# Designs tried in a protein design run: peptides against a protein of PDB entry 7Q4I. Part 166

Target 1, 281 residues: chain A of PDB entry 7Q4I
Amino acid sequence: HENSTIAERLYSEVRVLCWIMTNPSNHQKKARHVKRTWGKRCNKLIFMSSAKDDELDAVALPVGEGRNNLWGKTKEAYKYIYEHHINDADWFLKADDDTYTIVENMRYMLYPYSPETPVYFGCKFKPYVKQGYMSGGAGYVLSREAVRRFVVEALPNPKLCKSDNSGAEDVEIGKCLQNVNVLAGDSRDSNGRGRFFPFVPEHHLIPSHTDKKFWYWQYIFYKTDEGLDCCSDNAISFHYVSPNQMYVLDYLIYHLRPYGIINTPDALPNKLAVGELMPEI

## One batch from the design tools (peptide; made by RFdiffusion4, then SolubleMPNN)

Design b2_p23_6_s3 (from b2_p23_6, 15 letters changed)
Fold by OpenDDE base, seed 4:
Structure b2_p23_6_s3 (fold): chain B 281 residues (1-281), chain A 23 residues (1-23)
Amino acid sequence: as target 1 above (281 residues)
Amino acid sequence: DKDYEEALKEAEKDRKEEEEKKK
């Protein structure tokens, strides 16, 4: 008794390739649970690792493991995508193997934008990069043009993009993208509520759960609220989601329904021209 | 909540490591 007509339309018109940052030790522990939950709603799902896994659909990138190699893995992942998959999707999502994503809400946010617009979205942070950068853990999504610029224009130039594999992954890609005029978009909804979250829902929904000294308040680019107003009704992602919590979220979002409440989706906005962004809030 | 406390601890650890990489 569900009507998925609009979701099916967006699945076709807003094609998303999801690549998952993982490692061989997490293939069975974490990554397979992404594949069994939210990852099945991507148009294409690829796991980026240091070892091949045919059961998972994991790619062995030519990088070492460990947190010091995350930037190297991100560079190689986007090179691989550009070489093999650049025409398989319109948008290219990076997520971690403990990120949960509501892909339909992401398609809704992306719908007005041209994939030929050099833009990317996520949870925007303000330090180190003038236009901001997107939190690695919350996941971030590049347009097809953004991927092209990153791989073809930024990566080959050490002046534009760090050649070493060291550094903070999210900051380094943010610097590279800024240097090739890829815009750091605003992912907030029409009420100014965030859609990409670098923590679990409980962290954002409970007021005063963290003190004012918590690093997040110094990093967030846009003003954010706590409690029920923290998060868009069309939220896209949460981070530090355990494998068990992924199945709980899948049930709560896609199966559990309050009887007698019917949600009517908002009308789709008009499509933007190439290079055009939504007005700032 | 134990899961939340673990998630928060991981987030704090990750941010500390990221700050060290940015210096």
Scores: peptide ipSAE 0.373, ipTM 0.879, DockQ to the pose 0.124; fails the geometry check
Fold by OpenDDE base, seed 2:
Structure b2_p23_6_s3 (fold): chain B 281 residues (1-281), chain A 23 residues (1-23)
Amino acid sequence: as target 1 above (281 residues)
Amino acid sequence: DKDYEEALKEAEKDRKEEEEKKK
C-alpha cells in the first residue's frame, strides 16, 4: 500500500501543462514513449509537431521541421498554449521527446510560487543572457504570467523578441523573457543541489566523468559538483533519455521499493506572495 | 553502457550545432 495523498493534493493545486517538442519522424519512435511514461503524470500533455497525430494527441504547428526551426516551433507552441490552454494549468513545461521528468518533484518545487509571479525555472546557464537562461534540453517551466508576458508583450515586439525563427531556442526565449521582466528562478533545492539536468543521470552522478574544460562547467550558472551530491533527491528532469530508459526510470522511481525503508516527505513550505521568490542559497 | 555513449555523442553534436547558431 502506498500513500499518495500529498502528491494528489499537489496534482490539484499545482497544475502543470506539459508540451513536448517533437516531429513526425519521432511520433512513434520517441514521443509515444513519453506519453506512456512520465507524460501521463502531467495535468495536460500536448505534443507540438508539424503534423497532426490523433493517436499521440499531437498539434500541427505552422512551422517547418529541422533543428533551425526550433525557435519558431517554441514561439508557435506558446502562442497555441496561450490561445487555447492558458487557464488549463498554472505552470507550463517545455520538454523534448527524449527528456524524462518527475512531475511530482516539479510540483513540489513550484508549490510556494504564485503562477501570477513572472518567473520560469530549469537548468540555468550563464552565457548570452545577463540573468541567465534555461537549458532547452533539460526542459523549462514558465508560470502562467510568464507565458502571458512572453506571448502578449514580448513576441509582438521585434525589439524585445527575435522575429526570425533562427537561433538557439533556449537563448532566444531567455532573451525575450528577460526583456519583459520574467525572472530566471533558482531551481536548486535547500542544499544547493540541481533539479533540472541537461544529460542522463549517469553523466552527473559519476565523479570526474568530464574534464574541467568541458563546456558544461563554463555554461552552468550555479556552481555544481559531480557525484551523489550533484543531484537533488527531488530531481525533476534528465535529457538524452532513450525510449527504453524512460520505462526503466518509470520502474525505478515509481515501482521499485527497498523493503523496510519508508521515506517521510518534508513539510510543504509557506506560499509566497505574488512577485516573491525563495531566498537564494 | 551503449545508450549512455550514444547520448554523449548526441550531446556533443547538439552543443556544436547550438554554438554555430549562437554566432
Scores: peptide ipSAE 0.315, ipTM 0.852, DockQ to the pose 0.100
Fold by OpenDDE base, seed 1:
Structure b2_p23_6_s3 (fold): chain B 281 residues (1-281), chain A 23 residues (1-23)
Amino acid sequence: as target 1 above (281 residues)
Amino acid sequence: DKDYEEALKEAEKDRKEEEEKKK
């Protein structure tokens, strides 16, 4: 027994297309489990691969497989989305086939923003890109205008966007987006807690699991703490989530309830004008 | 646990590979 009225409203008003980066070897091993769990809560779900799979709804992009082709796959994925699906959603999420996403929490974060605002959100990293860039593994979400600028303005210009398929996918898209004035948004909640996470929940929730020399602490754009204060109550994503863990998370988040505890959602914020961002914390 | 250790190893590997692509 649940009241989903607000979630249903946001499902209609904040339309999200989720595209999943995968490969043919992972269609059955990983991607199908995304489709059976959190992916069903997207307004549209597409798997971007090098081979077509009608059961999965996978698209064969004209790219090779392997980690050196991830940037190429991202470029072709957004070209495909722009050509076929730009009007099917307001926001366009990239996720990996081992990323878990709470889509309702993402809609809540995105609600005040216009999809015509050139902005994107994710786990912001500071190196290499002046405004920062979003971690590839945590997943990142572009506004419709951001997708338009990326595909129409950035990709055709080698001075704005790398023509080669080599390089770090998340850094390269971050450079391209900066060059067309797409803003790297702040995805933190009102308490300054992160929402997009490049690791499993255990990594963030348990203090002292990582060395202070761990690369993550040098890459994060915003200072964050370990433990329960690491993560928003409205967290959006986690990475390196196994297929089995996806089903566990689906059960814990959507089915398991502590009896007698009723959570009343906060009021929705006011909508922003086109080009406006929430104040940074 | 085993899943966490595997995830951490993968994360370390992935970041090293991405750093090599940036050089």
Scores: peptide ipSAE 0.352, ipTM 0.872, DockQ to the pose 0.123
Fold by OpenDDE base, seed 3:
Structure b2_p23_6_s3 (fold): chain B 281 residues (1-281), chain A 23 residues (1-23)
Amino acid sequence: as target 1 above (281 residues)
Amino acid sequence: DKDYEEALKEAEKDRKEEEEKKK
């Protein structure tokens, strides 16, 4: 028998809408596997595409396909969410159709924060944006207030937010959010370990998997290690996860158990006031 | 800033190449 009482509490108190960046060619190939694995643990799951798919629950956004339209799709996705779903959740996760997310770990990280605090979380990158920005591939989560500021204050103003649909999606939203005083939060755990990862677990867990000149080491905002200390025990996301790997991760995380080992969850932290953040570590 | 635009294009290329390697 499994005791999910705390997870059920957090499911009700920390409501997450997950929107998945996808395209019509990936509905069956990738997005369907998100829906069948980690996406089922979101309070609401929406696939943002250029074509409607009622089986997938995909929305046709008024954007073209291709990498040059990712920023356009992100803008339209959050506009759609604000118009139709802003009260359906407290937090709004963007993920790719090859991102895997442990939603319970995200709820645990978000629990102390008010949804009315203008904040967002993810894998923080250093370049281009003074406060940093969140990696698009690792996925990032906005508070309800952050979504409001993005859609209502930033998007309508070309001085605050890029009006065209070109550019690096994660950098452009990072600029927009900074310009409306949405804070780039620290998603690290109490031991200083990361929770959002722009690569597969193997990339982070294996020491010296990448050369020191690899762009990631120049981009990462916080100091990070490789090996067992790379990643929080409460890690939230990994990127470049194949459909088959999603099912493997689902099995390993939610079904496979070492007999006789019982993990006791840490106590929930105190809730923060509106506008208050956890101290940097 | 021109330097920023060039750096961003390089970063986009590097990320694209990394995505292609991980397919």
Scores: peptide ipSAE 0.136, ipTM 0.736, DockQ to the pose 0.173

Design b2_p23_6_s4 (from b2_p23_6, 13 letters changed)
Fold by OpenDDE base, seed 3:
Structure b2_p23_6_s4 (fold): chain B 281 residues (1-281), chain A 23 residues (1-23)
Amino acid sequence: as target 1 above (281 residues)
Amino acid sequence: DEEYEEALKEAEEYIKEEEEKKK
């Protein structure tokens, strides 16, 4: 018998709306597999597209398709969320249709924080934005207050937020959020291990899989090691996960168990006050 | 911005090539 009592508690206390960046050509190829795997563990799951799909629960945003429109789609997605769903959750995750997310681990990380704290989390990168920005591929999660500030304070002001739809969506939202004093949080665990990853597990877990000159090592905000110490035992996300790999990960994480090994969860931390962050490690 | 977009494109191409080698 599975004991899910703590996970059920966190499901009710740390409500997460997940929105998935997709396009009409990927509804059946990728997005459907998110819905059938990790997306079912969100409190609410919405697919943001340029075409409506009632089977997928996809929303048609007023944007074009292609890489040059990702920033436009991100702006319209958060506008849609603010208008229709701002009270349906406490936290708002952006993920791609090839991002895999362990939602329970995200709820555990978010538990101490108030959703009224202007903060967001993800894989923090250091270039372009003074406080850093969160990698788009790894997925990033905004508090309810962060969404409010983004949509109400940043988006209407061209001095605070880019009005055109061009540019890297993760950098542009990072600039906008900084300009409205939304804090780029530290998503690392108590051992200093990362939780959001912009690549597949294989690329992070295997030492020397990437050249030391690989751009990622220049972009990461926090120093990370390669190998088994790269990643938290409570890791949240991986990117470039194929549809087949999503089912493999879903099986390995939620179904496959080593007989006779019982994992005891750590105690929940104390809740923080509004505006308070966990101390940096 | 352009340098980051190129870096992301290189990462996507690398991952695609690694997936093709597994097939």
Scores: peptide ipSAE 0.272, ipTM 0.822, DockQ to the pose 0.810; fails the geometry check
Fold by OpenDDE base, seed 5:
Structure b2_p23_6_s4 (fold): chain B 281 residues (1-281), chain A 23 residues (1-23)
Amino acid sequence: as target 1 above (281 residues)
Amino acid sequence: DEEYEEALKEAEEYIKEEEEKKK
């Protein structure tokens, strides 16, 4: 017994196209499980690959495979989206085939923003890009205007966007987006807790005496703590999620309920004007 | 970029090792 009225409203008002970074070797091993779990909650789901797969809804992009081609795939993926799907959604999520996403929580975060605002969200990192960039593994979401600026203004100009396919895809798109005045948004909740996570829940939730020398602590744009206060109650994504863990997360989030506890959603915030961001926390 | 790629590779290896320990 669930009341999904608000979630259904947000599904219609905050339309999300999810594109999944994958390769032919992962179609059956990983990507299929995204389609069977959280991917079904996107308004549109597309798998970006080097080979077509009609069962998966995978697109063959004109790129090679390997880590050195991830930036090439990202460029071609957004070109494909702009050409075929720019009006099918308001927001455009990149995720990996081992990223898990709670799409309803993403719609809640995005609700106040205009899709005509040049903005994108994710787990913000501080190196290489002045305004920061969003971690590729945690997934990042562009507004429709951000996609337009990326494809129409940035990609055709080698001075604004790297023309070759080498480099870290998340850093390179971050540079391109900054160069066309797409804003790197703050995805934290009202308590300052993160929503996009570049690791599994266990890594963020369990205080490990992890050496503060771990690169992540140097890369995070916003200060975050480990433990229960690490993560928003409206967390959006986790990375390095195995296919089996995707089904576990689907069960825990959408099926398992503590008897006698009723979650009442917070009121929706006021919508922002075009170009307006939420106040900094 | 190379430092970040190495960091990501280290993270992938760490997660893989932790998953293998859980088996």
Scores: peptide ipSAE 0.309, ipTM 0.841, DockQ to the pose 0.801
Fold by OpenDDE base, seed 2:
Structure b2_p23_6_s4 (fold): chain B 281 residues (1-281), chain A 23 residues (1-23)
Amino acid sequence: as target 1 above (281 residues)
Amino acid sequence: DEEYEEALKEAEEYIKEEEEKKK
């Protein structure tokens, strides 16, 4: 029998709204599989699209489709969340329709933080933004206060936040958040291992799978190793996960158990004060 | 894995496009 008591507690105390970046062509192909796998473990799940889909719970945002509109879609998604859902959760995750997320591990990472702390987490990249920004593909999570600052303080001010819909979505939100003093948090575990990953597990777990010249090694904010030490035992997300791989991951993580091995969870850390961050490793 | 190579290529193309937009 599985003991989920701590996970149930965190589900109640660390409420997560997940919004999924998608488009009408991916509703059935990708987004539906998010809803059937990891998305069901969010406290609230919303698909942000250009077309409404009542079966999926997709919202039609007033944006066009295509890579050049991703920033526009992110702005409208967070406006929609702020208007309709700001009190429905404590934390607000952006993910793609090919991102897989272990929501329990995210709740564990977020547990010590106040949702009134202006902070966001993800796979931190170093270019373009002084404090860094979070990779769009790995998914990133904003505190309630970060969402408030983004929507109320940043978006209305063209000096703080880009008014047009062009540019890299993750970089542009990173600039906006920095300009309203939302902190780019450290998502690494106590051993310094990453939790948010912009690629599939295989990419990170297999040593020498990528050339050292691969852009990722230049973009990562924190130095990380390849192989088994690449990833936290409490990893949160992976990107470029196919619909079939979502079901495989769901099985491996939540169903497959080695008989006779009991994992005892670590004790929850102490809660931080408002505005306080975990010390950097 | 062909799917992995495709995903890697898409990621590389995405970054290249974003670097070009910043020039």
Scores: peptide ipSAE 0.020, ipTM 0.508, DockQ to the pose 0.098; fails the geometry check
Fold by OpenDDE base, seed 4:
Structure b2_p23_6_s4 (fold): chain B 281 residues (1-281), chain A 23 residues (1-23)
Amino acid sequence: as target 1 above (281 residues)
Amino acid sequence: DEEYEEALKEAEEYIKEEEEKKK
């Protein structure tokens, strides 16, 4: 027997539109596996591509393919969302076609926040943007107000937002969002553990798995430990997840249960007023 | 920007190498 009453409540009260960054060559290889696993737990799921795919529910954005066009895709994706879907959700997640997301844990993190608060969450990095920016691979989630500010206030102004399609998409959106006073939130749990991860669980959970000189340790905004204390029990995302690993994670998280262990969820926090953030840890 | 693009490339290469070691 499983009690999903709280998860069902959060599904209705914390509506999430997930858009997946993909390309035509990955529709069958990667994107369809997102749709068959964690993407089915979004309130709305859209694949953003350069070609339409009715089976996948992919949108053809007016952009080219390649790494140099990711920023162009991100701009056009949020324009498309604002035009067609801004009222279909409260929160708007960007993820890659090799990102795995536990959407229930994201809803739990987002529950206290107003979607009218100009805020976004993800794995916060410190370079290039004063308040930080969210790692593109880990996925990042914008409030409805953040999307509005990005599309209506930032994108039309070349002084606030880069007009060219070149550059790192996550850095560029981070600059644009800062310039319109969208706050880079703290996604850590009450124990100071991260929730959004730019790598697979193995790389975060195993101590000394990476060299201390690895760039990640210089880029993270908040200090994090390796090992079991690296990651929240309510972790939200991991990156570089293969299609096969998505099905494994889906089984481990949603089906596999240790007999006789019952997890009781923590009480939901009080809702914050518009413009309020949770205290930083 | 270029430094971050290089860092991302290094991360991708690292992940690829770790996946290859598992085979």
Scores: peptide ipSAE 0.257, ipTM 0.814, DockQ to the pose 0.870

Design b2_p23_7_s1 (from b2_p23_7, 10 letters changed)
Fold by OpenDDE base, seed 2:
Structure b2_p23_7_s1 (fold): chain B 281 residues (1-281), chain A 23 residues (1-23)
Amino acid sequence: as target 1 above (281 residues)
Amino acid sequence: SEESKKIYEEAEKIAEEIDKEYS
């Protein structure tokens, strides 16, 4: 009863490899539910762990577990991707095992960009990195060229990338990417609404859910509002999504329909040249 | 909700840790 022709086209033309940050204790508790929900809409889905799991398709990276090893895991994950999968996709999404992603909306955002453009997208934060960095929990997506620069140019150079595995994963990759001239893109829609979110929908949609002193308002790179204007109609990701909430979101987004309402998709924008970005709003 | 509070508390703790490391 649905026409998915445009979504199918974008699935082919905007190929996304999704890698999921997880650990052995979360394989069954969290990661499995990613695989059973939004992860199935990626062109390729890989779970990056410290232990192999053939049922999950988890890769054992040579890293320890815990927050202090997340940066190490990210480095090894992208090294693994570059070695084995760099040509399997055009874009490479990092997400957590409690991140929910609407992959079709990501493809729509990415469509005009060349994968040879050194750019990455996510929920941009302003501290510590001049151009900003993308929130780890909201998920972030690198172009193929960004992955190449990260792995080949940045990682081997301790002056460009932290050699130790400690540090905040998202800050460290943000510093590395900046150092190799990978641009921190603007993921907002044409109305200036965000697409990547470091919290669940409820936390963004409900006005006055937090006070203005809450760290998020200090960290966010672009001015944003609460309520319905917080979020793009084509939002891409939410964080802190429980396994049960993933199934709820899958139902609400892909199955539940208000009868008699037909959504006509906007026309695709023109493709950009290599190195070109959409104008900032 | 109680769950929402836990999420915000966790996120706040993470932000504080980052601030301590990078400020």
Scores: peptide ipSAE 0.522, ipTM 0.927, DockQ to the pose 0.828
Fold by OpenDDE base, seed 3:
Structure b2_p23_7_s1 (fold): chain B 281 residues (1-281), chain A 23 residues (1-23)
Amino acid sequence: as target 1 above (281 residues)
Amino acid sequence: SEESKKIYEEAEKIAEEIDKEYS
């Protein structure tokens, strides 16, 4: 009773490798629930940890644990991907073990872009990096060319990329990518609504009593609204999603249907040439 | 909710740490 023909086409044409930032203490608590929910919809799913776990498909990276080592783990994760998996996908998503991703919506956003275009997408923040950087928690996706430039051109050069493993992971990769001319793309839909979110759906959809002084409003690169107009109908990610909420989201998005309502998907846009971006909104 | 408050508090701490490091 379901037609997935377009989704199956995009699964083949827009191949996504998802790597999950995790640690040994979260393998069972968080990471396994990613594997049991949205991670199944990636073309390839890898968990990046400090310890190997064959049940999870976790890789032991040569890094320590803790927030001060997240940048080190990101560098080693992309080095590992470049060495072993650069041809296994067209796009390479970083997500946390409490990030939920609608992979089909990400494929739809990425469809017009060439993986040979040096670009990456996510929730764009404006501080500290001139072109902006993508929020680590919301998850961000690099093109194959962006991964190549990051690993081959940026990482080996201390002037382009921080050699130390300290620092904010998302800021540091943003600096490195800017320094090798990887473009910080616009992930908004045609109505100007965001697709990558650094909080749970409730925090974006419900007008909060959050003070206008809340850091998020100062950090967000593009103007955003609260309420139903906050978020694209084709939203891609949410952060701070508990393991239980992942199963709820999976049920609501992929199983629960209002009887008699059929959604007709928009036509796919024309493909862009290498180096071309969608026009700014 | 208590859970919501914890999320915001965690996010605020992260932002403060970033601001201290990069400002």
Scores: peptide ipSAE 0.517, ipTM 0.926, DockQ to the pose 0.845
Fold by OpenDDE base, seed 1:
Structure b2_p23_7_s1 (fold): chain B 281 residues (1-281), chain A 23 residues (1-23)
Amino acid sequence: as target 1 above (281 residues)
Amino acid sequence: SEESKKIYEEAEKIAEEIDKEYS
């Protein structure tokens, strides 16, 4: 028997709406597998698409498909969330239809923060945005206040937020959020290990899987290690996860247990005041 | 693996596109 009392508490106290970036061609191929795995652990799950799908709970946003429309889709997704769902959650996660997320670990990271704090978290990249921006593929989570500022203050102002739908989605939202004083948080654990990952576990866990010239090493905001210490024990997300891998991860994380090993969770940290962040490591 | 190769190729392409647009 598992004791899920703390997880259940966090499910109630740290409410997460997950929206999944997808398209009609991926509804059956990818998105449905998110719904059948980690997406079921969100307080609310919405698939943002260009076509409605009632079986999937997909919303048809007024945007075209393709990479050149991802920024447009992100803007419309958050507009939709703000209009219909801003009070349904405290935190609002963007993920791709090939991102896997351990929602309980995200709730643990978010627990001390007020949803009224203008902050967002993810895998922080350093280029092009002064405070950094969060990798689109690793997924990123906005506080309720961050969503409000993005939709109400940033989006209507072309000086603060790009009105065109072109550009890199994650860079553009990062610029917009910076311009309305939404803080790019530090998602690392107390040991300085990352929680949001733009690749599959294998790519982070295996040392020297890439050369030192690989763009990722130039983009990361915080220094990261490879190998066994690459990742937090409370890692939140991985990208480029195939549908089959989602089911494997779901089994490994939530079902497979080594007999006789009991994991005692760390105590919850003290809650922060509105506007307060965790100390930097 | 072939899968890993495809992932890195896609990621590299994306990064190159970003660099061209924002550098």
Scores: peptide ipSAE 0.511, ipTM 0.926, DockQ to the pose 0.817
Fold by OpenDDE base, seed 4:
Structure b2_p23_7_s1 (fold): chain B 281 residues (1-281), chain A 23 residues (1-23)
Amino acid sequence: as target 1 above (281 residues)
Amino acid sequence: SEESKKIYEEAEKIAEEIDKEYS
């Protein structure tokens, strides 16, 4: 009953390696549920931890645990990817073990871009980095060239990239990427609606959950509203998704169908040249 | 909800820590 021909094409043409930020205490509690839901739709799925887990496919990185080590873990994760997996994909997604991702929607967004373009996408925040940086919790995706520049050009140079493992991982990678001319892309759809979200759908869809002084409204790079217009019909990610909610989302997105309603996908845009971005909205 | 409250509290704490470090 379902025609997945376009999704299958994009699976082949827009290869995504997903690496999941996790720790040993969350292998069973959180990470395994990513593997059993949206993570199975990645071309390659790797869990980055401080301990090896062969059942999960977790890698033991040479880092400590805790929030103060997340930047260290991010650096080591991308070093590991560059050394072992740089040719296994075109795009490299970082997500948390409580992030849910609609990988097909991400492939659709990425389709026009060359993986040799130095660009990355996510939920763009405006503070502390001139071009902005991508929210860690919402997940962010680097092109192959962006990974190369990060690992080869930025990481070895303390003037370009923080050598210490302390700091906010998303701010620090954002600073490093800016310093090697990796562009912070615009992930919004053609209607100006966001695709990467640092909270659960409920928090974005329901207006007036927070006052306008809430930090998120001060951090968001592009102006956005709450309610039905908050989110793209082709949304990519949500954060703070519990294990149970991951299975619910998987059912709602991939199984539940309103009888008699058929969605026709938009035509794919033309591919961009290397270094070219879509026009900003 | 209590769950939503915890999420917002955690996110607020993280943002405050970032602001303290980078401001």
Scores: peptide ipSAE 0.512, ipTM 0.925, DockQ to the pose 0.858

